# Peptides against a protein of PDB entry 4N78: the designs that were tried, part 77

Target 1, 186 residues: chain A of PDB entry 4N78
Amino acid sequence: HFQVICRLLGYQGIAVVMEELLKVVKSLLQGTILQYVKTLMEVMPKICRLPRHEYGSPGILEFFHHQLKDIVEYAELKTVCFQNLREVGNAILFCLLIEQSLSLEEVCDLLHAAPFQNILPRVHVKEGERLDAKMKRLESKYAPLHLVPLIERLGTPQQIAIAREGDLLTKERLCCGLSMFEVILT
Target 2, 155 residues: chain B of PDB entry 4N78
Amino acid sequence: MAELQMLLEEEIPGGRRALFDSYTNLERVADYCENNYIQSADKQRALEETKAYTTQSLASVAYLINTLANNVLQMLDIQASQLRRMESSINHISQTVDIHKEKVARREIGILTTNKNTSRTHKIIAPANLERPVRYIRKPIDYTILDDIGHGVKW

## One batch from the design tools (peptide; made by RFdiffusion4, then SolubleMPNN)

Design b2_p13_6_s3 (from b2_p13_6, 5 letters changed)
Fold by OpenDDE base, seed 2:
Structure b2_p13_6_s3 (fold): chain B 186 residues (1-186), chain C 155 residues (1-155), chain A 13 residues (1-13)
Amino acid sequence: as target 1 above (186 residues)
Amino acid sequence: as target 2 above (155 residues)
Amino acid sequence: SVYLEVFEEGMKK
């Protein structure tokens, strides 16, 4: 699903969605959640000592339940605060999954474009073969596929410009060094 | 453009008219040959003349058809070339627009990104010296340290 | 003969 969403939205659509999600998250954090946290801090028992272990697990649980009774019974905590936290959590997860899906798509694009951009993978060298010789053979094999040099040789000035720009756009992907999720976490 | 216009307005219509006229003329020639054969005392000579006219007529029609066909083919080639040029121009514009849109989109999403802190995964340089596993001497956990925190039974 | 010659010349072009 996230892969499909990434394909449908593209960079622009993803940017718009992410911006809106950030606004929503910011609003939730600075508004409702902050207010609840402040309220909870005020209602929190100032002194909560560990009960004696002699009371056993049930007694300790009852003790904490009693000490936190006001917090537990705060109906708005369950309905509003937890819901807002879920929304924030969902937004974070959504952003993470979108970024992951986008990264996968970008990697696939890079891999598909690599032969046309003179980007060759490291080839496994069998025992006894020289790596350099194998790489040279690969370079020679794929040399005719290099798009930009080919167009520079055969194309019009306009086509050359487009090819260069396209090549640059193909190489410069977010997955190469940029993270959206890190921005969301800050 | 001038060549295409000449083909469309003059050469092709002219060729079509010529073919139509040739049809009429052929009918007249046929009538003449028939009458000449009937009226001629020398039927062999009349037949030879008819053969000559027939050959000439067929050659003329063939020439007219060939000329017209070539003109039509030339017209189609010129039009095809024009269409290809237009297609190329449209494609170029489309690609330029797409690239521009992509650049704008990338700028927008770029604002929402930060550099991946490539945590230099410090190559855990396996310390060359395998520090001999310091025998984890299980120091007995002195639980007496917890005696001050809870109702622990002072043994 | 003239028509044949013209036809042949036309075919060569």
Scores: peptide ipSAE 0.036, ipTM 0.667, DockQ to the pose 0.006
Fold by OpenDDE base, seed 3:
Structure b2_p13_6_s3 (fold): chain B 186 residues (1-186), chain C 155 residues (1-155), chain A 13 residues (1-13)
Amino acid sequence: as target 1 above (186 residues)
Amino acid sequence: as target 2 above (155 residues)
Amino acid sequence: SVYLEVFEEGMKK
């Protein structure tokens, strides 16, 4: 589904959606969540010591549940605050998954374009073969597919310009070193 | 353009007219040959003459058709070439626009990006000394302070 | 063949 979304929206559409999601997240964080957190901090027990390990994990958990019983039992905390937190979480996950799906699409594009851009794969050398010889053979094999040189030889100046720009756009992808998710987390 | 215009306005119409005129002339020749054969005392000579006219007529018609066909083909080739040029121009414009749109889109999304860095892992630090459990004294909490907070969504 | 030749000659004119 996310792959389809990425394909349908494109870079521009993704950017718009991401920006809007960021606005929503910001609004939730600075608004309702912040207010609840402030209030909760005010009513939080002033003294809450860590119980001894002898109580075991269940006992420790029960201890904290007891300490926070009044807070946990507040119905609006679950219905409103936690819901908003869930929304924020979902938004973050959405952004992550969009970025991942986009990266996959970009990688696929790069891989498909590689033979046409003089990008050769790593070659496995069999016993008795020289790496350099194999690479030369591979280069020779794919040389006719190099799009930009081909168009430079056969095309009009306008076609050459377009080919070069297209080549550049094909090579420059977000997956080559950029992350949107890191920005979202900041 | 001049050649195409000449073909469309003069050569092809002229060829069609010539072919039509030839049809009329052929009918006359046929009538002549028929009458000549009927009236001639020397049927062999009349037949040979008819053969000659027939051969000539066929050759002339073939020539006219061939000329007309070649002109039409030439016209079509010129038109096809023009269409190809137009298509090339349209494609060029389309590609230019697409590249531009892509650049704009990339700028927009680029604003939302940063260099890839390794994510921080959260380290859990154990407390040095475990404290004794604090006795919990339940105090009533006034939650009315939260009544004005939220979007009003209930389960 | 003779007819063909005549046609070809006619077409060359």
Scores: peptide ipSAE 0.021, ipTM 0.661, DockQ to the pose 0.005
Fold by OpenDDE base, seed 5:
Structure b2_p13_6_s3 (fold): chain B 186 residues (1-186), chain C 155 residues (1-155), chain A 13 residues (1-13)
Amino acid sequence: as target 1 above (186 residues)
Amino acid sequence: as target 2 above (155 residues)
Amino acid sequence: SVYLEVFEEGMKK
């Protein structure tokens, strides 16, 4: 699903969605969540002593439940604050999954373009074969597929310019060194 | 351009007119041949003359059709070449626009990106919106409720 | 073609 979304939206659509999600997250964090957190900090027990281990796990749990009973029973916290936190979490996850899907799509594009851009894969050398000879054979095999040099030889000046720009855009991808998710976490 | 214009405005219309005139002339020749055959005492000679006129007429029509057809084909070739040039121009414009749109899109998404080598330690700072604090009234906690739940492990 | 030759000859007359 996320791959399809990435393909449909493209870079521009993804950017718009991410920007809007960031606005929503910011609004939730700075608005409702912050207010509830401040309120909770004010009503938080000033002294919460660890109960003795002699009370056992159930007793300790009940102790903390009792200490936090008023907070737990606060209906608005459960219905509004936790829901907003879920929304923030979902937004973060969405951004992560979109970035991952986009990265996969970009890698796929790079791999598909590689033969046309004089990018040769690392060849596994079998025992007894010279790496240099194999690389030369591969270079010779793919040389006719080099798009930019081919267009430079056969194309008009306008076609050459377009081919060079297209080649550059094909090579420059976010997955090569950029992360959106890190910005979202900041 | 001059050649195409000549074909469209002069050669092809001229050829069509010539063909039409030829048709009219052929009807006259046919009428003549028919009348000549009926009136002639030597029907064999009249028939041979008719045959000759028929052959000549067919040859002339064939020539006119061939000339006209060649001119039309030439016209179509020139027009096809013009269309190909226009198509090429449109394609170049389209590609240029697409590249531009892609660059704009990449700039937009680029604003939302950072270098992967940057430290993940960025603190989300939420601005303090002064919305009305949620009214929370803390009730005193009665700890005596817990007195019955603690089964102390008697060592 | 034989036809073209006949046409060319006919047009020369």
Scores: peptide ipSAE 0.036, ipTM 0.678, DockQ to the pose 0.005; fails the geometry check
Fold by OpenDDE base, seed 1:
Structure b2_p13_6_s3 (fold): chain B 186 residues (1-186), chain C 155 residues (1-155), chain A 13 residues (1-13)
Amino acid sequence: as target 1 above (186 residues)
Amino acid sequence: as target 2 above (155 residues)
Amino acid sequence: SVYLEVFEEGMKK
C-alpha cells in the first residue's frame, strides 16, 4: 500500500503529506498532549518513595496503584491523551513507512537506470576469472547503452542539456544520503 | 515554408487546372479526329493521325497526373516533416517542464530531509582552517550503500 | 497543335 502511495504522490505529494503530518504532530504535542502532561505532573505525588521490598511484588504494585490512583482515575487521560498519542504514533509510523517505500522505489529506479549511466554491477568473479577482464567485458557490453554519451554524440544541444539534467536527477536520490524520518525525530 | 506555400498555392492548383483544361482539349481533339476521319478521302492516313493524337493525348494526361501526384506527395512530405519538428519541439518543452517540476518537488521534499548520519568512519580531521562555506561538494553518490538494502537479485 | 504545345511545355520543364 505504501509503495502505491509513493508512486501516486511522487516527491511533491509526499512532501505535502509529510509537512501536513508534521503540523498535525506538532499541534498534538504542543497542544493537547502538553496540557495533559502538565496536568499529570501536577497530580503526581511529589514524593514517591520506593516501598520496602518486604511488601513483595503485589504490595509494591498496590502501593503504586494507590499513589497513582488520581492519575489512573483520570478517565480523560485514557481516552483523549492516549488517543492523541496513538495519532502521533501513527503519524510517525506513516512517515517511516512512506520513507522506506520511497527509498525502495528510488533504489529500483537507480537499478533500472544503472546500465544507462555507466554504473556496472559488482561482478561475482568465478574461480579462475580475472576481475579486470570480466569488468572490461561488461563495460564493453554496456558501453552502447550509456545514454548521455550517446546523446552527446548524436543529439541536438537541447537534447544534450535535457539528457544531462535527466541523468543528474536520476542519479541524485534521497535514499543516497537523505532521511526524512530523522527530521521528524528531530 | 516557401516551397510548401508554392506547392499549395501555385503548383497543385495549377496542376488541377491543367488537368481540367486537358479534359476540354481532349474533347476537342476527339471531335477533330472524328471529323477528320469522316471527311478524309484517305481513311488510313486519318486513322494513323488519330492514333498519333490519341497517344499524344494519353501521354500528356499521364504527365500531368504524374506531376500533380508528385507535387502532392512532396507537399505531404513537407507537412509530415513539419509535424515531426513540431512534435519534437513540444516534447522538448514537455521534458523541460517535467524536469523543472521534478526539481521543484525535490526541493520541497529536500527541505524535509537531513543528511543521514553516516557512521563516523575515519575522522577526516579537516584541518581547523576557517569554515569556508561548505561548498556543496557533490560527493559522488556511493551507490554501494544500496548493495545491502535490496533483495540480492541473485543474477 | 494545342495539345502538342502543352506536351512540349511539359517536356521542357
Scores: peptide ipSAE 0.033, ipTM 0.661, DockQ to the pose 0.005

Design b2_p13_6_s4 (from b2_p13_6, 4 letters changed)
Fold by OpenDDE base, seed 3:
Structure b2_p13_6_s4 (fold): chain B 186 residues (1-186), chain C 155 residues (1-155), chain A 13 residues (1-13)
Amino acid sequence: as target 1 above (186 residues)
Amino acid sequence: as target 2 above (155 residues)
Amino acid sequence: SVHLEMFEEGMKK
């Protein structure tokens, strides 16, 4: 599903969606969630001493439950806060999954374009074969597929310009060194 | 354009009219030959004359058809060439627009991106020297991300 | 890397 979304939206559409999600997240964080956090901080006991170990595990637990009773009761009553947090979490996960899907798509594009861009795969040399000979054979095999040189030889100046620009656009992708998720986390 | 117009407006219609006229004339010739054969005392001579007219008529029709066919073919070739030129122009515009849209899209999504903390590849500090043509130092595209994917694809 | 620069131009904004 995310792959389809990435394909349908493209870079521009993804950018728009992510920007809107960020706005929503910001609104939730600065609005409702912040208010709840402030309220929770107000009801939090100012002094919470560690109970003596003599009370045992059950007694210690009861002690903390008592100390946090107001918080627990408030949190239990205020389902809206958890819902908002879930929404924020879902938004973050959505962004992550979109980025991952986009990266996979870009990698796939790069792989498919490689033979046309004089990018040869790393050849595993079997025992007894000269790496150089195998590489030369591959180069010879794929040489006719090199698009830019082909267009430079046969195409018009306009076609050459477009081919070069297209080649560059194909080679340069986000997955080559850019991350969106890090920006989302900040 | 002038040649195409001449073909469309003059040569091809003219050739079609010529063929039509030829048909009418051939009918007259046939009638003549039939009557001549019936009325002639020397049927052998009449037959030879008919053969001569038939040969001439066939040659004439063949010539007219060939001329018309060549003109039609020429017309089609010119039209095909024009269409190819138009297609090329449209494709060029389309590609230019697509590239532009892609550039815009990349700028937009770029706002939401940061550099992956890969190891400090030395900021190629472009020396601030103003005058030297900014050697587009192409950041080497790290294709190592493809290494994990490529091992399994037996081509 | 003119087009990576386009991504980067977006980052500077």
Scores: peptide ipSAE 0.040, ipTM 0.706, DockQ to the pose 0.455
Fold by OpenDDE base, seed 4:
Structure b2_p13_6_s4 (fold): chain B 186 residues (1-186), chain C 155 residues (1-155), chain A 13 residues (1-13)
Amino acid sequence: as target 1 above (186 residues)
Amino acid sequence: as target 2 above (155 residues)
Amino acid sequence: SVHLEMFEEGMKK
């Protein structure tokens, strides 16, 4: 599904969706969640000492339950704050999955374009074969497919310019060094 | 452009008119030959004259048809060339627009990106032992695993 | 043109 979404939206569509999601997340974080966090901080016990180990796990749990009773009983925390946090989480996950899907699509595009851009795949050399010989064979095989040199020889100046720009755009992908998800986390 | 116009407006219509005129003239020649044959005391001479007229007429018609055909072919070639040029121009514009759109899109999405912190993941020293490429069994991403985490809006 | 001229001459005839 995410792959289809990525294909359908393209870079522009993804950008728009991501921007809107960021706005939503920002709104949730700076609005409702922040307010609840502030409220929680106000009601949070100022001194919560770790109970002695002697009380055992049940005693410790009861202690914390008692100390946090007001927080746990805060109904709006469960209904609103946690829901908003889920929404934020879902948005983050969505962004992550979109980025991953986009990266996969970009990698596929790069792989498909590679023969046309003089990018040779990593040649697995079987035992006994010379790497150089295989590389030469591959180069020879794909040499006629090199798009930019071909157009430079046969094309008009305008076509050459377009081919070069297209080649550059094809090579430069987000997956090569850029992350959207890191921006979302910040 | 001038050549195409001349072909369309003058040469081809002129050729068609010439053929039509030739048709009417052929009918007259036929009538003449028939009458001449009937009235002539020397039937052999009349027949020879008819043969001569027939040959001449056929040659003339053939010439007219050939000329017209060549003009039509030339017209079509010029038109085909024009269409190819137009196609090339349209393709160029289309590609330019696509590149521009792509650049804009990339700029927009680029604003939302940062450089991947290449955590110096330790050079996965390729273990000397080429572990058999674990056949990436595309385990179908069981998206159901995500069903428990995110209350996806059931659209 | 030559054939047309010949044809026209033949018709005058």
Scores: peptide ipSAE 0.035, ipTM 0.680, DockQ to the pose 0.005; fails the geometry check
Fold by OpenDDE base, seed 2:
Structure b2_p13_6_s4 (fold): chain B 186 residues (1-186), chain C 155 residues (1-155), chain A 13 residues (1-13)
Amino acid sequence: as target 1 above (186 residues)
Amino acid sequence: as target 2 above (155 residues)
Amino acid sequence: SVHLEMFEEGMKK
């Protein structure tokens, strides 16, 4: 599903969705959640010492239940605050999954474009073969596929410009060094 | 343009008319040959004349057809060339627009990105200040991220 | 003769 969403929205659509999600998250965090956190801090017992282990697990549970009674009975915490936290969590997860899906798509694009951009994979060298010789053979094999040099040789000035721009755009991907999710987490 | 116009408006219609007229003329020639053969005392001579007219007529029609066909082919070639040029122009415009749109989109999404940190421990810190839109800075692309993708042996 | 001339003219074009 997320892959389909990424393909459908593209960079622009993803940007718009992410911006809106960030606004929502910010609003939730700075508004309702912050207020509840402040309230919870006020009602939190100032001193909550661990009961003696001699009381056993039931006694300890009762102790904490008593100490946190005001918090547990805070109905709005269960309904409003937890819901908002779920929304924030969902937004974060959504952003993560979108970024992951986008990264996968970008990687696939890069892999598909690689032969046309003089990006060669590391080849396995069998025993007795020189890596350099094998790489040179591979380079020579794919040299005719290098798109930009080919267009520079055969194309019109306009085509050359487009090819160069296209090549640049193909190479420059978010997955190559940028993260949206990190921005969301900051 | 002038050549195409001449072909469409003058040469091809003219050739078609000529061919049509030739049909009518052939009928007249046939009638003449028939009558000449019937009326002639020398049947052999009349037959030879008919053969000559037939040969000439066939040659003439063949020429007319060939000329017309060549003109039509030339017309089609010119039109095909024009269409190819138009297609090329449209494609160029389309590609230019797409590139522009892509650049705009990338600028927009770039504002929402930061450099990948190797530290996995991301603290969710509420941004205190609206971070200024981070300008999309073209950084060198590190393709090493792809090194772990595929069946390649990690050396 | 007239018919022949017409055919000859066609061949010259």
Scores: peptide ipSAE 0.021, ipTM 0.658, DockQ to the pose 0.005; fails the geometry check
Fold by OpenDDE base, seed 1:
Structure b2_p13_6_s4 (fold): chain B 186 residues (1-186), chain C 155 residues (1-155), chain A 13 residues (1-13)
Amino acid sequence: as target 1 above (186 residues)
Amino acid sequence: as target 2 above (155 residues)
Amino acid sequence: SVHLEMFEEGMKK
């Protein structure tokens, strides 16, 4: 699903969605969640000391339930605040998954473009074969596929310019060094 | 363009007119030959003359048709070439626009990105400093990062 | 052109 979304939206669409999600998250955090947190802080016991170990686990639990009774009984916390927190969480997860999916798509694009861009895959050398010889064979095999040199040789100046620009754009991807999710976490 | 215009406006219409005129002339020649044969005391000579005129007329018409046909073919070739050039131009513009759109899109999404911290430590330490959204900086991409991902793709 | 000229000459006779 996320792959389809990434393909459908492209960079621009993803950017727009991410920006809007960030706005929503910010709004939720600074608005409703903040208000609930402030309210919770007000009702929080000022002094909550650890009960004596002698009360055992059940007694300690009852103690904390008693101390936090006002918080637990705050019904709106469960219904509204937790829902908003869930929404924030979902938004964050959505951003993460979108980025991951986008990265996968970009990697696939890079891999598909590689033969045309003089990017040779790492060659597994079988036992007995020289790496150099195999690399030379691969280079020779893929040499006719090098798009930019081919166009430079056969194309018009305009085509050459476009090919070079396209080649650059193809090589440069977000997945190579950039993260959106890190920005979201900040 | 000048050649195409000449073909369209002068040569082809001229050729068509010439063919039309030749039709009229052929009719006259036919009438002449018929009358000449009837009036001539030497029928054999008249027949030979008719054959000569017929051959000449056919040759002339054939020439006119061939010339016209060649001009039409030339016209079509020029037009085809022009269309190809136009197509190329349109494609160029389209590609340029697409590249531009892509650049814009990349800038927009780039605003939402930061450099991946290569620090191996699993702890996503939120950098304390709100690093300003690092603008998409075109840095040479180290493709070695893709080396580990590509193992599953049997080429 | 030669054939056309010949044809025209024929028509003039």
Scores: peptide ipSAE 0.017, ipTM 0.677, DockQ to the pose 0.005; fails the geometry check

